Peptides against a protein of PDB entry 2N1D. Designs and how they scored, part 149

Target 1, 169 residues: chain A of PDB entry 2N1D
Amino acid sequence: EVKVKIPEELKPWLVDDWDLITRQKQLFYLPAKKNVDSILEDYANYKKSRGNTDNKEYAVNEVVAGIKEYFNVMLGTQLLYKFERPQYAEILADHPDAPMSQVYGAPHLLRLFVRIGAMLAYTPLDEKSLALLLNYLHDFLKYLAKNSATLFSASDYEVAPPEYHRKAV

## One batch from the design tools (peptide; made by RFdiffusion4, then SolubleMPNN)

Design b1_p27_5_s4 (from b1_p27_5, 9 letters changed)
Fold by OpenDDE base, seed 2:
Parts: sequence; structure tokens; C-alpha cells
Structure b1_p27_5_s4 (fold): chain B 169 residues (1-169), chain A 27 residues (1-27)
Amino acid sequence: as target 1 above (169 residues)
Amino acid sequence: SEEEELDKRVEEYKEGLEESAEELLKE
């Protein structure tokens, strides 16, 4: 398996996210105040402002596009806890034509990087290409860590109503 | 250590997410 290292700064958040959903029975507020599309756009703009042009700019755009695509593919089937599935169904009904990257936010995006390693192991990339991709993924994770104070907050979660609990059995 | 405990909790997180995904595949 391809190892995607999660920054130490974000590990506590993964635990908090898990606790909020599974133990405290809370839900991330949707649509997200800052969705995945916006986060990726900010990252791309950040890289551009740092003087990354030409091939570097192209590479960043491709990485952003790839992350977005993988997120949209994996969200519903691999990035949700059981408790979150009724919420996801409601989102699909309310936003049938919207990609989930426009609905969900940073916590679910971070979950992608917990699971993406296994998929990368089966990706038809040569060693150099894979290494380059991993470098960008880690760079992006560092960006998330740097902005963690604004991207990750327990206040973005709320206690699910009683009627929701019946659906989430 | 604190670091080891945190890593353990992260693994529990990963396992929970994986189990949820696997359950979905069985439905």
C-alpha cells in the first residue's frame, strides 16, 4: 500500500471528527460554509502566488482536478460513517446535479487522504509519477495543516435531531 | 507515550471508516 502520511497537526482532528460523528452523534453542517472546491481553489491560488508557474502551475491544476475527482467518486461509498448516510441521501435528493465537492468540506476532504493510499497502489503510474503525485498530496496536506484553525472546527457540527437517529439505525 | 496513543486513536478512526464502507458494500 502507498503510504500517505497525515501531518501530526491534523491527527487530533481526525480523532475529533470521528468522535463527533460516531460517539456524539453529530453531523457536519451541510452545505459546507467552505466546500472542497473552494479549498482546492484556495490551494491552487496559493501555489500560484508563490511563484509556481509554467509546468508547476500545470501540475498543481492537475493535482487539484485529481483530488476533486477522487473525492467526488469516493465520498458516498468510502468517506462516510454509517451515521452520515441518511444525511448524504438527503443531500443527493436536494442537490442531484451538484458534485459532492461543492457540498462537503474540509473534514470529509481530509478523510480522503486516509483512504486514497490504497487506491494509489493500483494506479497505473510509473515510480517517478507516483512520487511526484505523493509530493503534491503531502504538500496539499501541509497546506491544510497550516490553515487548520479555519478549516476544522467542532462548531461546524451539530447534534442530529431525534428523527434522524431512527433513519441512521 | 502521547504520540503512540494518538496514533492508536487514528488507527481506530481508519478502522471505523473502513468498516462503514464495507458495510455499505454488503447492502
Scores: peptide ipSAE 0.126, ipTM 0.745, DockQ to the pose 0.841
Fold by OpenDDE base, seed 1:
Structure b1_p27_5_s4 (fold): chain B 169 residues (1-169), chain A 27 residues (1-27)
Amino acid sequence: as target 1 above (169 residues)
Amino acid sequence: SEEEELDKRVEEYKEGLEESAEELLKE
């Protein structure tokens, strides 16, 4: 399989996110204050401000577009715990035409990188192209790690009400 | 070690997410 390495700085957050949802029965507040679209835009702007050439800028834009597309495709079926499914159903009912990258935030985006490796294994990319893509994905993860204090917080979660617990059986 | 313990917990995280996805496919 294609291995996407998660930075050590973000591993504790993965555990906290898992604990908040599965053990503490909390939900990430939606719509996110800072959604996936915004995070990706900030990353792209960050890379452009570092003096990238036109060719490098194009590559960054393609990577951002790819991450966004993968997120929107995978969120509902691959990136949610069972406890989060009623919340997702409510989001779909309230915003049927909105891409999930405009609703969800950093925690769910990070989950993508836990799962994306398996998807990339089935992508028809040559070895050189795959290596380049992985480099960009790791670069983006480093960006998330550098900005983890502003992107990941337990205060963005709330205890689900009793009515929700009855739905999340 | 602390690193090994953290890696174990991350694996539990991955397994939980995978299990959730698999259950959805069976419905």
Scores: peptide ipSAE 0.130, ipTM 0.747, DockQ to the pose 0.853
Fold by OpenDDE base, seed 3:
Structure b1_p27_5_s4 (fold): chain B 169 residues (1-169), chain A 27 residues (1-27)
Amino acid sequence: as target 1 above (169 residues)
Amino acid sequence: SEEEELDKRVEEYKEGLEESAEELLKE
């Protein structure tokens, strides 16, 4: 399995996110005020402003596109806790043709990096290409950590209503 | 240590997410 290291600064957030959903029975506000698409766009623009060459800019765009694709594929089946499944079903009903990267936000995006390593292990990439990809993924995670104060907040969650609890049993 | 305790809690997080995913696949 390919190891994707989560920055130490973001580890407490993963625990808080888990606790908010599974123990406190809260739900993330959907659709997100700051969705995955916008976060990735901000990252790309940030990299462009750092004086990257055209070739490096192209590589960043490819990485962003890849992260978005993986997120949209994995969200429904691998990035949700059981308690969140009724909410996901409601989102699919309200937004049947929308990619989940336009609905969900930073907390769920971070969950991707906990699970993506196993999938990358089965991707037909040579060691050099895989190492390059991992470098970009870690660079993106560093960006998330740097902007964690604006991207991750418990105030973006709310206690699920009584009706929801019955659906989640 | 605090770091070791945090790592244990992160593992609990990962296990919870994996358990949820596995239950979905069994349906």
Scores: peptide ipSAE 0.118, ipTM 0.739, DockQ to the pose 0.818
Fold by OpenDDE base, seed 5:
Order: structure tokens, then sequence, then C-alpha cells
Structure b1_p27_5_s4 (fold): chain B 169 residues (1-169), chain A 27 residues (1-27)
């Protein structure tokens, strides 16, 4: 298995996210005010502003595209708690053609990095390519950590109504 | 330590997410 290390700054948020959903029975407000697409775009622009070369910019764009693709593939089946499934079903019904990277936000994006390691272990990548990818993934996680105060907030969650609880049974 | 306790809680989070995914695959 490929291990993706989560920054220490983001570990408390993973716990809070888990607690909000599973214990407090809250839901992340959808559609997200700042969706995954915008977060990735901001990261790419941030990297460009740091004076990257053309080759490095190209690599960043490829990484962003890859993260987006993995997120969209994995969200529905691997990145949701059981309590969130009715909400996801409603989103699919209302927006069947919308990629989930346009709907969900930072908390669910962070969950991707908890699960992506297992997926990468079965991808046909050579060792050098995999190492480079991992470096970029960790770089992106550092970016999330640096911007955690604006990206992660309990105020983006709300208590699920009684009607939702009935659907979640 | 506090760090070890946090790591333990994160592992509980990971297990919960994995369990949810596994349940979905059984449907």
Amino acid sequence: as target 1 above (169 residues)
Amino acid sequence: SEEEELDKRVEEYKEGLEESAEELLKE
C-alpha cells in the first residue's frame, strides 16, 4: 500500500469532520461555497505565482487534473459516511451530469487523501512517476494545511432535519 | 501522548470511512 502522510495540522480537522457527521448528525452544506474545482484552481494559481517554470506549471496542472478525476470517481463510493448517502442521492437526482468536484468542498477533498493511497497502489505507474506524484500530493496537502483556517470550518455544517434522519434509516 | 491520542482518533476516523464504503459495496 502507498502511504500518503496527512499533515499534523489537518489531523484535528479529520477528527472534527468525523465527529460532526457521525456523532452530531450534521451535514456539510451543499453545494459548497468553495468547491473542489475552485480549491484546485487556487492551488494551481498559487504555484504559478511562486515563479514555477513552464515544465513545473505543466506538472502542477496534470496533478490538479488527476486529483479532480480521482475525487470525482471515488466520492460516491469511498469518501462518504453512511449518514451522508441520502444527501448524495439527492445531489445526483438534482444534478445528474455535474461532477462532484463542483458540488463538494474541502472536507471531502481531504478525505480523498485518506483513501487515495490504496488506489495508487494498483495503478500502473513506475517508481519514479509514483514518487513524483506523491511529492505533489504532499505539496498540495501542505497547501491545504496553510489555508486550513479558511477552508475548514464547523460553520459549513448544519444539523440534519428530522425528515433526513428518516431517510437515513 | 497527545500526539499518539490524536493518531488513534484519526485511525478511528479512517476505519469508519472504510466501513461505510464496504457497506455500500454490499448493496
Scores: peptide ipSAE 0.124, ipTM 0.743, DockQ to the pose 0.823

Design b1_p27_6_s1 (from b1_p27_6, 14 letters changed)
Fold by OpenDDE base, seed 5:
Structure b1_p27_6_s1 (fold): chain B 169 residues (1-169), chain A 27 residues (1-27)
Amino acid sequence: as target 1 above (169 residues)
Amino acid sequence: SDVEEVLNALLEDAEALRREEEEAARR
């Protein structure tokens, strides 16, 4: 089993996100004002500005590409609560060819790291590669924690209309 | 833990979706 540790600073947000959706029956505003692609780009630029070597920068780009791919593969089937299904269906209907990393934002990206560990356990990676990947994933999570005040906000959610509730039942 | 509760909720909903898709595929 592969264990990905969530920073303590972000654990309360995961719970708040869960509560907003499942208990308060709210939805994250889509398309996201700041989507996953933008967040990953900001991270890559942040790492670049920190004076990384060319090799390290290349590695960061590969990690960013990997996170994006995992997110796009897993979002629809693994990262949504039941209440969010009608919203996802509407997004697919309106934007059938758009990658979900261009639609969804930070909260759903954070959910990826709750689930990614189990998926990585089935990925054929050697021990060194896996350790390196985990280090970068933890580094990215630290970045999210440092920027949590701007990335995670309850104001990005809205109460679902009555018509939506009928679809979700 | 709180994170485990979130994980379990996501797993449960994912499994529910899988079952629904399987049922739809049989029609």
Scores: peptide ipSAE 0.352, ipTM 0.843, DockQ to the pose 0.749
Fold by OpenDDE base, seed 3:
Structure b1_p27_6_s1 (fold): chain B 169 residues (1-169), chain A 27 residues (1-27)
Amino acid sequence: as target 1 above (169 residues)
Amino acid sequence: SDVEEVLNALLEDAEALRREEEEAARR
C-alpha cells in the first residue's frame, strides 16, 4: 500500500465531512458551485503563474488529468458514504453523460486522497515515477490546504428532505 | 486516528454497496 499523507490542516475537515453526511444526515449541494474540474484548473493556473518551465507545465497538466481520471473512476463506488447513494443515483439520471468531476466538489475530491493510496499500489509504476507522482499529489494537497477556507465549508451542505430519508435506508 | 476512521467508514460503505450489487445481479 502506498501512503498519501493528508495535510494536518485538512484532517479535521475530513472528519467534519463524514459527520455532516453520516451523523447529521446532510448532503453536499449538487451540482457543486465549484466543481472538481474548476479546482484542478485553478491549481494548474496557479502552478503556471509561479514561473514554471514548459516541461513543468506539462507535468502539472498530466497530474491534473490523472487526478481527474481517478476521481471519475472512483467516485461512484469508492468515495461515497451510504447516505449519499440516492443522491448519486439522481445525479446519474439527470446527467448521464457528465463526468462526476463536473458535478462534485472539493469535499469529495479530498476523499479521493484517503483512498487513492491503495489504488496506486496496483499501478505499474517504477519507483522514480511513483515518487514523482506522490510529490505532485502532496503538492496539490498543500494547495487545497492553502485554499481550504474557500473550498471547504459546512454551508455547502444542507439537511436532506424527508422524502430522501425514505430512500436512504 | 480520525482519518483512519473516515477511511474505515468509506471502506465499510463501499463493501456494503458491492454486496448489494452482487445480490441484485443474481436476481
Scores: peptide ipSAE 0.297, ipTM 0.820, DockQ to the pose 0.700; fails the geometry check
Fold by OpenDDE base, seed 1:
Structure b1_p27_6_s1 (fold): chain B 169 residues (1-169), chain A 27 residues (1-27)
Amino acid sequence: as target 1 above (169 residues)
Amino acid sequence: SDVEEVLNALLEDAEALRREEEEAARR
């Protein structure tokens, strides 16, 4: 299995996110104030501002596009806790044509990197290409860690109303 | 590890969802 290492700075947040949803019965506020598309765009612009060559810029854009695609495919079936399913159903009903990368934010994006390793294991890539991809994924995670104070906050969650609990059983 | 707990929780919920979808498809 392909291992994607999560930065130490972000590991506590994964646990807090899990606790907020599953134990405290809270929901991440949707649509996100800063959605996945915006986060990825900021990362791409950050990389471009560091004087990358055309080839490096192309690679960054491909990585960003790949992360977005994986997120949109995996969100509904792989990245949600059971308690979040009614909320997801409501989002689909209200925004049937919107990609989930425009609705969800940093916490759910971070969950992707907990699961993406298993998906990459089934993707036919040569060793060199895989190593390069992993380097970019780790670079992106480092970016998330550097901006964790603005991207991850318990204030982005709200206590689910009583009527929601009945639907989430 | 703490991350392992998160992974296991996500895997468990995903597997439960797949089972529900499979059962619904058989009806």
Scores: peptide ipSAE 0.339, ipTM 0.836, DockQ to the pose 0.717
Fold by OpenDDE base, seed 2:
Structure b1_p27_6_s1 (fold): chain B 169 residues (1-169), chain A 27 residues (1-27)
Amino acid sequence: as target 1 above (169 residues)
Amino acid sequence: SDVEEVLNALLEDAEALRREEEEAARR
């Protein structure tokens, strides 16, 4: 199995996120104030500002595109807690043509990296390509950790209304 | 670990969803 290491700074947030939704019955406010697309764009721009070569810039763009694709594919079926399903259904109904990377934000993006390792194990990548990809994924996670104060906040969650609880079962 | 707990929770909920979808498809 491909192992994607989560920075120690972000591990507590994963637990808090899980607790907020599963135990405290809260929901992340949607659409996100800062969506996945914007986070990835900021990362790409951050990398470009560091004076990288054209080849490195290309690689960053490819990684960003890949993360976005994986997120959009996996969000609905792999990255949601059961309690979030009614909210997701509402989002799909209201925004049928919008990619989920434009709706959801940092917490759900971080969940991707909890699951992506298993998915990468089944991708037909050679060892060198996989190593390079993992390097960029870890680099991106490091970026998230550096910006965690602005990306992850319990204030982005709110208590679900009583009528929502009946739908979530 | 705490991360493993999160992973297991996500996996469990994903599997539950899959089962529900399969059951619905059989009706």
Scores: peptide ipSAE 0.344, ipTM 0.840, DockQ to the pose 0.699

Design b1_p27_6_s2 (from b1_p27_6, 13 letters changed)
Fold by OpenDDE base, seed 5:
Structure b1_p27_6_s2 (fold): chain B 169 residues (1-169), chain A 27 residues (1-27)
Amino acid sequence: as target 1 above (169 residues)
Amino acid sequence: SDVDEVLAALQKSAEELKKELEKAEEE
């Protein structure tokens, strides 16, 4: 079993995110003010600014690319609550060719790391290689936790209109 | 290097997952 550890600072947000959507019937405002692409870019720039070697810079870029790809693959089928499905359908209809990393933001990106561990279990990596990958993923999660005050806010959600509730039955 | 191998595997696994999920949605 592959387990990706979520920082303690971010666990309460996962609960708040769930509550906002499922209990309070709110939706994350789309397109995101700060989308997944921008978050990953900021992370890469942050790592590069800390005086890393060329090899470290290369590794960061590849990690970013990998996270982005996994997010875009998994968002629609794995990361949405039932209440969010009509919103996703509207996004697909309006922007059929847009990657979801350009539409969604930090809350949905964080949900990826709740699910990605199970997917990595089927990756053909030995224990040493898997540990290395997990170190990169945990480093990124640490970055999210460090910047959580600017990345996660209930003000990024809004009450769904009555017509939306009819679609979400 | 070990780093290159791991990162390449991550990208490849994402692509494979995409194919699997697409097949599952079609059926």
Scores: peptide ipSAE 0.073, ipTM 0.676, DockQ to the pose 0.049
Fold by OpenDDE base, seed 2:
Structure b1_p27_6_s2 (fold): chain B 169 residues (1-169), chain A 27 residues (1-27)
Amino acid sequence: as target 1 above (169 residues)
Amino acid sequence: SDVDEVLAALQKSAEELKKELEKAEEE
């Protein structure tokens, strides 16, 4: 298994996120005020502003694209708690062609990095390539940690209405 | 380059994962 280290600053948030949804029966407000696409774009621009070479800029853009793709692939089946599934179904019904990276935000993006390591273990990468990828992923996670105050907030969640509880199970 | 190889592998992996997940949803 490939281990993707989550910054210590973000580990408590994963617990809070779980608690808000599973125990407090809240839902992340959708569509996100700041969606995954926007977060990734901000990261790319942040890296660009730091004077990266053309090659480094290209690499960042491609890493962003890769993260986006993995998120869009995994969100529906791998990153949602059971309580969130009715909400997801409604989103799909209303916007069947919209990528989930345009709908969901930072909390769900962070969940990706809890799971992506297991997927990368089966990616045909040599040791050097894997190390390179991990460096980029960790760099992005550091960016999330740096901006955690604005990206992760309980105020982005709301109590699910009573009728929603009947849909959950 | 190493970067290109990583990105190619990542993209391919994502596509394969998508296929597997779609297959699982159909079952």
Scores: peptide ipSAE 0.081, ipTM 0.687, DockQ to the pose 0.052
Fold by OpenDDE base, seed 4:
Parts: C-alpha cells; structure tokens; sequence
Structure b1_p27_6_s2 (fold): chain B 169 residues (1-169), chain A 27 residues (1-27)
C-alpha cells in the first residue's frame, strides 16, 4: 500500500473534524466560504511566486488538476461521514452540475489525503515515479499545514437542525 | 518527461476510479 504522510500539524484537525461531525452532530457550512478550487488555485499561485521555471509551473498546474479530479470523484462515496449523507444529497439536488470542489472546502480536501494512498496503490507506476508523485502530494500537504490557521476553523461548522437529525438516522 | 508521465497517470487513474465508483452507485 502507498503511504501518504499527513503532517503532524494537521492530524489534530482530522480528529476535531471527526468530532464536530460525528459526536457533536454539526455540519460544515455549504457552500464553503473558501472552496477546494480556490485553495488549489492559491497553492498554484504560491508555487509560481517561488520563482519556479516554466516547466515546474506547468507541473504544479497538472498536480492541482489531478488533486481536484480525485476530490470530485471521491467526495461523495469515500470522504463523507454517515451524518453528512443527507447534506450531500441536498447539495446534489440543488446543484446537480456543479463539481464538489466548488462546494466543499479544506476539511473535506484534507480527508482526501487520508484515503488517496489506497487508491494510488493501483496506479501503474514504478517505484521512482510513485516517489515523484508522493513528493508533489506531500508538498501540497505541507502548504496546507503552513496555512492551517486560515484554512481550518471550527467556526465553519454549525449545529444541524432537528429536522436534519431525523433524516440522518 | 518523467514529471509529465506521472501526472498523466494520476489523471488517468482518477478517471478510471470515477467510472468504477459511478458503476457501483448505479448498482
């Protein structure tokens, strides 16, 4: 199995995220104030500002595109807790043509990296190529850790209304 | 380049995963 290392700075947030949803019965406010698309765009711009060559800039854009695609593919089936299912169904009904990267935000994006390792194990990449891919993913995770104070906040969650609880049983 | 090949593989794998997950949801 492919091991994607989550920065130690972000591990406590994963626990808090889980607690807010599963134990405190809160929901992340949707649509996100800062969605996945914007986070990835900010990362790309950050990398461009570091004086990368044109080729490196191109590579970053492709990494961003890849992460976005994986997020949009995996969100509905792999990244949601049981309590979040009714909310997701409502989002699909209201925004059937919108990619989930335009709806969800940083917490769900971080969840992707907990799961993506198992998916990457099935990619036809040799050891060297896989290491290169992991370097890109780890670089992005490092960026999330560096900006965690602005990306992750419990204030982005809210208590689910009573009628929601009835749907989530 | 090696970078291009890796990134292309990532995109391809995402597309394949999409097909599999959509198939599973329809069943």
Amino acid sequence: as target 1 above (169 residues)
Amino acid sequence: SDVDEVLAALQKSAEELKKELEKAEEE
Scores: peptide ipSAE 0.083, ipTM 0.687, DockQ to the pose 0.050
Fold by OpenDDE base, seed 1:
Structure b1_p27_6_s2 (fold): chain B 169 residues (1-169), chain A 27 residues (1-27)
Amino acid sequence: as target 1 above (169 residues)
Amino acid sequence: SDVDEVLAALQKSAEELKKELEKAEEE
């Protein structure tokens, strides 16, 4: 199995995210004030500012594109708690062709890295190539950890209205 | 290069996953 290590700094947030939604019956406010697209763009710019060669810059852009694609593919079926399903349905109804990377934000992006390892296990990569990919993913996660105070906040969640509760049962 | 191989494999994997998940949603 391909194991993607989550930084210790971010593990408490995964618990808080789960608690806010499943126990406190809150929802992440959508559309996100800072969506996945913007987070990935900031990361790419951050990497470019640190003096990358053309080849390294190309690699960063492709990794960002890959993360975005995986997020957009997996969000609806793999990254949502049951309580979030009605919210997702409303988003799809209002914006059927919008990529979810333009709607959702950092908490859901972090959830991707909890699940992506199992998916990558079926990718036809040799040991060296897999190690290289993991290095890129871990580098991105380290970036999220460094910016966690800005990216992750309970204030981005709100109590679901009574009408929503009836729909979510 | 190793980088090119990784990126190509990642994109291919994402596309294949998309197809599989779409099929699962239709069932």
Scores: peptide ipSAE 0.057, ipTM 0.670, DockQ to the pose 0.050

Design b1_p27_6_s3 (from b1_p27_6, 18 letters changed)
Fold by OpenDDE base, seed 2:
Structure b1_p27_6_s3 (fold): chain B 169 residues (1-169), chain A 27 residues (1-27)
Amino acid sequence: as target 1 above (169 residues)
Amino acid sequence: SDVDAVLKALEEDAAALAAEEAARAAA
């Protein structure tokens, strides 16, 4: 099994996110004020500003593209709690052609890294490529941890209205 | 661990969704 280590700074947020949705019956405000696309773009620009060569920049862009692709594929079926399903259905109806990376934000992106390890175990990658990918994934998670104060906040959630509860059961 | 609990919750909900979709497809 491929294990993606979550930084200690972000582990409490995963629990808080779970609690806000499943116990407190809140929903993350959509569309996100800062969506996954913008977070990945900021990361790429951050890496560029650190003086990377053109070759390293290419690698970062490929990793960003890969994360985006995995997120868009997995969000609807793998990264949502049951309580969030009606919200997702509404998003699909209102924005049928929009990738979910343009709608959802940091909390759902972080959930990807909880689930991606098992999927990578079935991906045909050579040892060198896998090691490189894991290095970039951990580097990205470190970036999220560094910017956690601006990316993760309970104020981005709202109590779901009573009519939502009826269709969420 | 706390992360394991989150993982388990996501896996359970994903499995339930998959089962529901399969049931609808079979009907």
Scores: peptide ipSAE 0.417, ipTM 0.862, DockQ to the pose 0.732
Fold by OpenDDE base, seed 3:
Structure b1_p27_6_s3 (fold): chain B 169 residues (1-169), chain A 27 residues (1-27)
Amino acid sequence: as target 1 above (169 residues)
Amino acid sequence: SDVDAVLKALEEDAAALAAEEAARAAA
């Protein structure tokens, strides 16, 4: 099994995120003020600004593209709690052709890294490629941790209205 | 661990969704 380590700084947030949704019955405000696309773009620019070689820059872009693709594929079926399903359905109805990376934000992106390990276990990547990918994934997670104060906030959630609860039961 | 609990919760909800979708498809 492929293990993706979550930085200690972000582990409490995963729990808080879970609690906000499942126990407090709140919803992440959508569309996200800072969506996954923007976060990934910022990361890529951050890496490029550090004087990387052309090859390394290319690798960063590929990793960003990969993360985005995985997120867009997995969000609807793998990264949502049950309570969030009506919200997702509404998003799909209102924005049927929009990538979810343009709608959702940091909390859901972080959830990806909780689940992505299992997906990577089924990828036919050679050991070297997998190791390189994991290095970049961990590097990205470190970036998220470094910027956690601006990316993760309970203020991005709101109590679901009564009409939503009727849809979610 | 707490992360494991989150993982389990996500897995359970994903499995439930898959089951619901399968049931609808079979109807």
Scores: peptide ipSAE 0.410, ipTM 0.859, DockQ to the pose 0.766
Fold by OpenDDE base, seed 1:
Structure b1_p27_6_s3 (fold): chain B 169 residues (1-169), chain A 27 residues (1-27)
Amino acid sequence: as target 1 above (169 residues)
Amino acid sequence: SDVDAVLKALEEDAAALAAEEAARAAA
């Protein structure tokens, strides 16, 4: 099994996110004010500004592309709590061709890293490539932790209306 | 751990969805 360590700063948020959705019956406001695409772009630009060589920049771009792809593939079936399914169905109906990385934001992106470890364990990567990938994933998570104050907020959630509760049954 | 609890919740909900989709496909 491949283990992706979540920074201690972000662990409480994962629990709060879970509580907001499953216990308090709230929904993350969609489309996200800051979507996954923009977060990944900011990370790539951040790495570029740190004086990376051309080779390092290429590697960062590949990692960003990979994270985006995994997110878009996994969001609907692997990263949602049951209560969020009607909301997702509405998004698909209204925007059938939009990648979910343009709709969802930081909380759902963070959920990816809770699940991605098991997926990577079945990915045919050599040990050297896997180690390099894990290093970049951890680096990205550190970036999320550093910017957590602007990326994660309970104010981005709202109480689901009564009509939604009926659909969620 | 708390993260393990979140993981378990996501896994259970994903499994339930998969089961529901399989049931619909078999109907």
Scores: peptide ipSAE 0.426, ipTM 0.865, DockQ to the pose 0.728
Fold by OpenDDE base, seed 5:
Structure b1_p27_6_s3 (fold): chain B 169 residues (1-169), chain A 27 residues (1-27)
Amino acid sequence: as target 1 above (169 residues)
Amino acid sequence: SDVDAVLKALEEDAAALAAEEAARAAA
C-alpha cells in the first residue's frame, strides 16, 4: 500500500463533503465554477512563480498531467457516492466527450487522493519515480490546503430537487 | 479515522457500481 497523507486542514472537509451528499442529500453544483483543469493550471502557475528551474517546471507539468489523467479515469467509477450517480449520468449524457476535469471541482479532486494510493501500489514505477511522484502529490495537497478557503465551500452545494430523489432511490 | 470512513464509503459505493455494471454486461 502506498500512503498518501491528507493534510489535517483538509480532513474535516472530506467529512463535510461526505455529510452534505450522503446525509443532507445535497449535490455539488455542476459544472463547477472552478473546475479541476483550472485548479491544476493555477497550481502549475504558482509553482512557476516560485522561481523554479526549467527542469522543475517540466516536472510540475508532468505531475499536473498525471493528476488530470487519473482524475478523469477514476471519477465515474471510484470517486462518487451512490447519491451522486444520477447527476453523473446526466452530465455524461449531456457531455459524453468532455473530460470530467472540466466539469467537476475541488471536492471531487480531493477525493482522488483518498483513493489514489491503492492504485499507485500496483503501478509499475521504480522506487525513485514513485518517491518523486509522492513528493509532488503531497506538495499539491499542501497547495490545496493553503487555498482551501477559496476552493472548498458548502455554498457550492444545493439541495437535490424532488425529481432527483426519485432517480436516486 | 475520519479519512478511513470516507475511504470505506467510497470503496463500498464503487464496489456496488462495479457489481451493477457487471450484471448489465452479463445480460
Scores: peptide ipSAE 0.430, ipTM 0.866, DockQ to the pose 0.736

